# Peptides against a protein of PDB entry 6TME, part 68

Target 1, 324 residues: chain A of PDB entry 6TME
Amino acid sequence: NRLKRAYIALQAWKKAFYSDPFNTAANWVGPDVCSYKGVFCAPALDDPSVLVVAGIDLNHADIAGYLPPELGLLTDVALFHVNSNRFCGVIPKSLSKLTLMYEFDVSNNRFVGPFPTVALSWPSLKFLDIRYNDFEGKLPPEIFDKDLDAIFLNNNRFESTIPETIGKSTASVVTFAHNKFSGCIPKTIGQMKNLNEIVFIGNNLSGCLPNEIGSLNNVTVFDASSNGFVGSLPSTLSGLANVEQMDFSYNKFTGFVTDNICKLPKLSNFTFSYNFFNGEAQSCVPGSSQEKQFDDTSNCLQNRPNQKSAKECLPVVSRPVDCS
Target 2, 324 residues: chain A of PDB entry 6TME as posed
Amino acid sequence: NRLKRAYIALQAWKKAFYSDPFNTAANWVGPDVCSYKGVFCAPALDDPSVLVVAGIDLNHADIFGYLPPELGLLTDVALFHVNSNRFCGVIPKSLSKLTLMYEFDVSNNRFVGPFPTVALSWPSLKFLDIRYNDFEGKLPPEIFDKDLDAIFLNNNRFESTIPETIGKSTASVVTFAHNKFSGCIPKTIGQMKNLNEIVFIGNNLSGCLPNEIGSLNNVTVFDASSNGFVGSLPSTLSGLANVEQMDFSYNKFTGFVTDNICKLPKLSNFTFSYNFFNGEAQSCVPGSSQEKQFDDTSNCLQNRPNQKSAKECLPVVSRPVDCS

## One batch from the design tools (peptide; made by RFdiffusion4, then SolubleMPNN)

Design b1_p12_6_s3 (from b1_p12_6, 6 letters changed)
Fold by OpenDDE base, seed 5:
Structure b1_p12_6_s3 (fold): chain B 324 residues (1-324), chain A 12 residues (1-12)
Amino acid sequence: as target 1 above (324 residues)
Amino acid sequence: MDEYLDSLLNRK
């Protein structure tokens, strides 16, 4: 039966534990898997009279180990939450059998290897959190074809470009932060209709910001800090009617920071420090507003404190990148 | 699915 399969899977997993500091699996004994700590059962969708393992929650268990292939026997699992452990290795391909997967959270572990493409096989997946791991390589374009509400990729080792398919995403939150992504932000970004928060912090992204960012009407958080972006800020940023937090710090931006950006109606924090901006509107000056916080530190602004030297500024400011 | 998930969440 289904619980027998679950028993096999869970016992295999227990054997795959190297360390269980909180003795989470101490009660993982016997056939009554529904009594196991962190294991949650529910009536099966296809037969309400049958009890199945529907969820795993081992969050914050500090368990060291790996995910054995026998986990593929947990075919009724819809929620798999194992964040903040010390699981290592790769995500088993056998998890493709978990066709009901709805939320998959393996964040804050020690997983390695390429993007877990098995996640793409789950037709009903809505939540994907793989942040704070050691996943590497390219991000598969197909990730954005999924009807995900949230995509957390930050703090990994992903490299290469951001797929152009990003525009297809219906996610409200997407994090790319602290990876090794390179290239430009795709112009298709403006097609992300449901986007509220997007974070690019600490990558190797470069080029000009696409004008299409201004189409992100629902975005409340836009952080592109700590990259290699160049050129001027797009004038279309004036279209970010709902942006509250905006960070362009630690880039190579040039030009003038305009009133149209600094006077955005919902803007509460705008950080554009550590760039090469050579001018700013009065509305962008720190302290100019009681409702908005600005940081213009370490730019090429005249008559402002804590700016770069003329020696540092001149070579860059005199050769602005044309993004047109 | 919703009922299934709700049932699961209610047991957490």
Scores: peptide ipSAE 0.028, ipTM 0.710, DockQ to the pose 0.032
Fold by OpenDDE base, seed 1:
Structure b1_p12_6_s3 (fold): chain B 324 residues (1-324), chain A 12 residues (1-12)
Amino acid sequence: as target 1 above (324 residues)
Amino acid sequence: MDEYLDSLLNRK
C-alpha cells in the first residue's frame, strides 16, 4: 500500500541522517507515518478514501544527511520543504516518480552537482527554491519552459549564460544573484509577461542591457548590480511603469542618466553608483525628491561629491560603448 | 533596498 511505501522511504531517510540536533525524527518509529514529525498526510487525489503522505516539512531542522533514492517511493508528495538543513549530495533521480510535486524547497543546504534536472520532470511544479546550495554548471534552458511562479537560484555555483528561453518564463520572481553567470542578458527578457522581481546581483554578466527590458511593465524590482554591464542605460527603461527598486550599481555603465528614468512614476529607490556615468538629469540627483532615493556615488559626474578621479574616468568615458 | 533584497534572497 501507499503508506507502506512511505514508511520504507522515511525509514531510509532517517537512516541517512548523520545528525538530528533537534531530534526531529525521534518519533519516526512504526508504521503510522502520518504521525511523524514533519510528515503530513491527506486524502489521495485519485481516491479520497485513501490516506497518503502529501507533504514533507523539515524546514529549519538543522539535519545533516543526504536524500536517499528511496524517497522516490513518496509518490504522493506535492509539497517538499527541507530548507535550512545540512543535507548534502545530489537530488535523487528517483524523485521523478513524485509526479504531483508542486512546491520544491531544498534551499539553504549543502547540495552539490549540476542543476537537479529531476525538477524538470515534474509537470505540475509551481515553486522551485534551490538557493543557498552548491549547485554548479549550466542552467538548463528547459527550466523557463515550465510554468513556475517563482524560481530561486541565488547563492549557488551556476555558470555559463542565462538561457534565451527566459522570455518564456511565467514566473513573477526569479533570482540569479550570487552565481557565476556570464554573457549578456537575453533580449527575450522583455517577453517575461508576469515578471515582478528579478535579481542578477553578483554575477559575471556583461554587454549592453537589452532595450527589451523596457517591456517589463509589471516589474517592481530590477537589480543588476555587481556585474560587468557596459554602455548606456536603454532609453526604453522609461517603460518600466511599475518599477520601485532599481539597482545598476557596480557595473561599467557610461553615458547620461536621463529624466525619463529617474521620473519613473513608481520609482522609490534608484541606485546607479560605482559606474562611469558622465552626466545625470536634475531629477536623478540625490536629494532632489522627497519620495525617491538616488545614489550617484563613484561615477564620473561633474559637480557631485564622491566621484571617480579624472584619471579613472577618462579612459572609459572617452571610449563609450555603442549599444545601438 | 538592502533589507528588501535580504528578505528576497535570504532564508524563508
Scores: peptide ipSAE 0.303, ipTM 0.883, DockQ to the pose 0.208; fails the geometry check
Fold by OpenDDE base, seed 2:
Structure b1_p12_6_s3 (fold): chain B 324 residues (1-324), chain A 12 residues (1-12)
Amino acid sequence: as target 1 above (324 residues)
Amino acid sequence: MDEYLDSLLNRK
């Protein structure tokens, strides 16, 4: 019965293919769905004597088409990997029936519409990858209430603010890069217990960086480049004992880049170019260390090459934003 | 950093 439902689902999906350049679904014929290319069967969790479709892997198949609602019949699927295709449309709500979903990867496709809220219905989800699509609108705050290991949201069309619930996330990797997020980074960010890598690149984020960033003692990568951040760098950044890659470039930061930041023990690369910093410690100067790389290009620094003109600097530097 | 960042954002 379960394999019969899977057959119906998979045949409906094959019918929804507009193009299959590698003939991936060429062998999708007949009732033996476990022999289908990219379909993986395993013993059912509730009955080991029953074989069910437990996984789909169509990665890199360049298939054009859409996801039909009949995919909701694949109720035993725990792994759904269909990245690097040309699937379009929306993620079907019928996928809410896939209650065993553990890894969901639809990255590098042509999906549109709002955040696929069906992903929030999966109680056991650990991996969510929806990057490189055209998802739009607000990020639901409930995404960070889930016990996810990784959250990949980059290269979409998400708007609005980053939810304050981010502090509840147990994810080690979170990517917001190349969206249209706005507002401030929530102060609750410091409560992220397992965070190793976070990327905010290329959004419309603004305001001061919260002091609570300094509580992220496990973070190795922190990239906030290409936004609209203002004010000075928080002094609490000296608490980032494990940061290796840090990028604040292409913002509107002002003030002095301090010695305690540039001397962070694990710091390998620190880029603070294309801002309005008016001073830096000697330890922040490019070439001052053999172990660390710095970039101070296009700031308001004295006696440094490739800086902004006085005309560009004066209006901003003379009116520093107070983040206190 | 660019290579590392690319690897992070493009992990497949």
Scores: peptide ipSAE 0.295, ipTM 0.883, DockQ to the pose 0.227; fails the geometry check
Fold by OpenDDE base, seed 4:
Structure b1_p12_6_s3 (fold): chain B 324 residues (1-324), chain A 12 residues (1-12)
Amino acid sequence: as target 1 above (324 residues)
Amino acid sequence: MDEYLDSLLNRK
């Protein structure tokens, strides 16, 4: 009996709660699991006459606890949303039994350990949100082999390099922000055919930006701020026909910011502040356009306000990194 | 941009 298994799972989970400030699980009593707050039932896909637990929504419940292995008994769950709680520990491997998993949101919790590789076992997963946790270690390359629509990884403790498999991703939104990723952005990034929004903010990424970024014709948001990127901006960025929001601030870029970038047809905001750019086209100057907003603060530009001193600029500008 | 970015990163 599927509902009996669900009962066992949910009661085990209730027992794993350390704190339930809103008494969310107060009605988690008795065999009628479909009446439980945050538990949603639907007809089973394989037998419409059978009612199964198809979804969990405990978002914003501020529950402290952990995910017990008995959650693996919820084999019919396709939607698992438990964001904005205080769940700790690791994602149990027993969740591999949830083969219908479609959306998995454990964001804004206190989960620890390596990337939850159990997520890679779900064949139908489309939405993965693990942001605002304490996941650590390497990002498995296989994550980008998944046919995901969105991948939220920001605000964790991930380290090492971004896998080259990123180019295989079909995701429209990917966030890497506020981790400890290092190395270069893979050249394969240009192969992300469905990419609309990508955020690299606040990592330890370095090296030159790959020219292949210019192939991201569907991208509307590209933020690579607060990293250690060097060299000039790729001339191929002129290919970003749909970019609206672009941020390269707080890096170590040098060289000249060209018209071809600042005149991008859909560009609304372009921030390249806090770098070591030593020149910019007139089209890049803040106030030069009514339709576009630019920020050139704290560079090495002549005749512009709020720039770095010569003492700060000369050591860097005189030693430009050749990205060719 | 800051507001938009915040919304993207903090969507709940």
Scores: peptide ipSAE 0.308, ipTM 0.889, DockQ to the pose 0.218; fails the geometry check

Design b1_p12_6_s4 (from b1_p12_6, 7 letters changed)
Fold by OpenDDE base, seed 2:
Structure b1_p12_6_s4 (fold): chain B 324 residues (1-324), chain A 12 residues (1-12)
Amino acid sequence: as target 1 above (324 residues)
Amino acid sequence: SDSYLDSLLNKN
């Protein structure tokens, strides 16, 4: 009996709650699990005459607790949304039994440990949101082999390099922001066919930007701010025909910001402040366009306001990094 | 850009 297994799982989970401020689980009593708040039943895919627990939605319940291993008994769950709670511990390995998992959202919780590799075991997973947790360690390369529409990893404790497999991703949105990623952006990034938005904000990334970024024809948002990138901006960035928001601020870039970049046809905002650029085209000057916004603050530009001192600029500008 | 990015990063 599938509903009996669900009852066991849900009662075990209720016992794992330390705090339920909104009394979300107050009605989690008795065998009729389909009446439980935040529990959604549907006809089973393999037998439409059988009712099963197909979804969990406990978003914004502020529940403190953990995910017990008995949740692995919810084998018919395809939608698991428990964001904005205070769940702690690790994602149970027993969730590998949830082979129908389609959307998994555990964002804005207190989960810890390595990347939840159980997510890699779900063959039909399309949406993965684990942002705003305390996940740590390396990002498994296999995450980008999955046919995901969105990958939200921001605001965690992930470290090491971004896997080369990123080029295999079919995701439209990928967030790496506010982690501890290091190394270079892989050259394979240019192979991301469906990419619309990618965010690298606030990591320890370094090296030169790969020329292959210019192959991202569908990108509308590209943010690489608050890292340790060096060298000149790739000339191939002129190929970003659909970019609207671009941010390279708070890096160590040098060289000249070209007209071809600043005249990108869909560009709305381009921030390249807090670098060591020593020149810019007239089209890059803030106020030069009514349709585009630019910020060139705190560079090494001549005859511009709010620039770095010669003392700060000279050591860096005189030793430009050759990315060729 | 910041406000838009914030919305992306906080979208739950």
Scores: peptide ipSAE 0.025, ipTM 0.666, DockQ to the pose 0.219; fails the geometry check
Fold by OpenDDE base, seed 5:
Structure b1_p12_6_s4 (fold): chain B 324 residues (1-324), chain A 12 residues (1-12)
Amino acid sequence: as target 1 above (324 residues)
Amino acid sequence: SDSYLDSLLNKN
């Protein structure tokens, strides 16, 4: 039966633990898997008279080990939360059998290898959190074809470009931060109709910001800091009617920071420090508003404190990148 | 803000 399969899976997993500091699996003994710490049972969707393992929550257990292929026997699991452990290895392809997977959180572990493509096989997946691991290689374009509410990819080793399919994403939150992504932000980004928060911080992204960013009417957080972006800020950023937190710091931006950006109606914090901006509107000056906070530090602004030297500015400011 | 960013990136 289903619980017997679950027993086999969970016992195999227990054997795959190298360390269990909190003795989380101490009670993982016997056939009553529903009593196991971190194991949650519910009536099966296809037969309410049958009890099945529907969820795993081992968050913050500091368990060292790996995910054995026998976890594929947990075919009724819809919620899999094992963040903040020390699990290593790869995500087993046998998890493709978990067709009810709804939320998958393996964040803050030691997983390695390419993007866990098994996640793409789950038709009902809504939440994917793989941040703070050692996943590497290319992000599969197909990730954005899925109807995900949130996509957390930050703090990994992902490389290559951001797929153009990003525009197909229905996610409200997407994090790319602290990877090795390169290239430009795809112009299709403006098609992310449900996007509220997007973070690109700490990558190797470059080029000009696409004008299509201004189409992100629902975005409240936009962080593109610590990259290699060049050119001027798109004038279309004036369309970010709901942006509250905006960060373009630590790039190579040039040009003038306009009133249309700094007067955005919901803007609370706008950081554009550590660039090569050579002018700003009065509305962008730190302290000009009680409701808005600005940081213009380390630019090429005249009559402002803490700016770059003329020696640092001149070579860049005199050769502005034309993004048109 | 840094605090908000941290909360977003570290929501575990």
Scores: peptide ipSAE 0.070, ipTM 0.793, DockQ to the pose 0.216
Fold by OpenDDE base, seed 4:
Structure b1_p12_6_s4 (fold): chain B 324 residues (1-324), chain A 12 residues (1-12)
Amino acid sequence: as target 1 above (324 residues)
Amino acid sequence: SDSYLDSLLNKN
């Protein structure tokens, strides 16, 4: 019996709670699991006459505990939302049995260990949110082979390079922000045809921006701030016809910020502060447009306020990185 | 904007 298995799973999970400040699991008593707070039942996909646990929503419950392996008995769960809790430990491998998993949100917890590779086993996964945890190590390249709509990885401890498989991703939103990713942005990034928003903020990324970024026609948000990028901005950025928010601040960029970038048709905010740009087009000057906001602070621009000193600029500007 | 970006990253 599916509900009996669910009962076993949920009781094991309740036992795994160290703290339940809102008494969320107070009513988790007895075999009627469909009445449990945060547990949602629906007719089974294979047999509509059978009621199964189809969803878990424990968002914002501030529960401290761990995910026991018995959760693998929840084989009918398609929606698993447990964000904003204090769950610790690892994501159980037994969750591989949840083959209907569609949305998996464990964000804002205290999960540790490597990337939860069990997420890769779910054939129908569309939404993955593991942000604001303590996941570490390498990002498996296979994550981008998944037909995901959104991938939230920000605020973790991921290291190493961004996989080249990123170009295979069909996600509209991908966040890498506030990790320890290093290396270059893969050139394959331009193949992300459905990409709308991508955030690289606060990593250890370096090298030149790939020209292929300009192929991201659907991108509305592109933030690469707070990294170690060098060289000039690619001229191909003029191809970002739909970009609204663009941020390259807090890098080591050099060269000239061109009209072709600053006159992008949908551009609302372009921040390129805290770099080593030595020139900008008039269209890039803050205040030059009522429709666009620019920030050119702390560069090596002449006749602009709040720029770096010549002493700071000269050693960098005189040795521009050639990305060609 | 920073506010929008924050909302994106913190969206739960």
Scores: peptide ipSAE 0.289, ipTM 0.872, DockQ to the pose 0.217; fails the geometry check
Fold by OpenDDE base, seed 1:
Structure b1_p12_6_s4 (fold): chain B 324 residues (1-324), chain A 12 residues (1-12)
Amino acid sequence: as target 1 above (324 residues)
Amino acid sequence: SDSYLDSLLNKN
């Protein structure tokens, strides 16, 4: 019965393929769905004597098509990996029936529409990858209430602010890069207890960096480059004991880059180029360390090469933003 | 830095 439902689903999906350049679905014939390429069966969790479709892996198949609603019949699927295809349309709401969903990877496709809220319905979801699509609109706050290990949202069309609920996230990796997010980074960010890597690059974020970033003791990668951030770097950044890669380039930061930041114990790369910093500690100077790489290009620094002109600097530096 | 970022953003 369960495999019969899977057969219906998979045949419907095959019919939804517009192009299958590698003939991935060529063997998708007959009731033996467990022999289908990219389909993986396992004993059912509720009955080990029953074989069910537990996983789909169609990664890198370059398949053009859409996800039909019949995929909701794959109720035993825990792993759904279909990245690097040309699937279009929306994620079917019928996938809410896949209550065992653990890893969902639809990255590098042509999906459109709002955030796939069906992902919020999966109680056991740990991995969500929807990067490199055309998802748009607001990010639902509830995404960060889920016990996810990784959240990949980069290279989409998401808009609006980052939800305050971000602080509730248990994810170790979160990517916001290359979207249209705006507003400030929520102060609640400091509450992300498991955060290792976070990337904000290439959005429309603005305002001051929250002091609470300094509470991210486990963060190894913090990239906030290519935004509209203003003010000075928070002094609390000295608390980033494990940060290795830090990038604040291509913003509107001002003030002095301190020793406390540049001497962070695990810091390997610190890029703060293309801002309006008017001073830096000696420890921040490129070449000052053999173990650390710095880039101070295109700031308002004195006695440094490749800086902005006085004409460019004066209007900004003379009007420092108070983030206090 | 760019190479690392690319690896992070592009990993599948």
Scores: peptide ipSAE 0.170, ipTM 0.836, DockQ to the pose 0.225

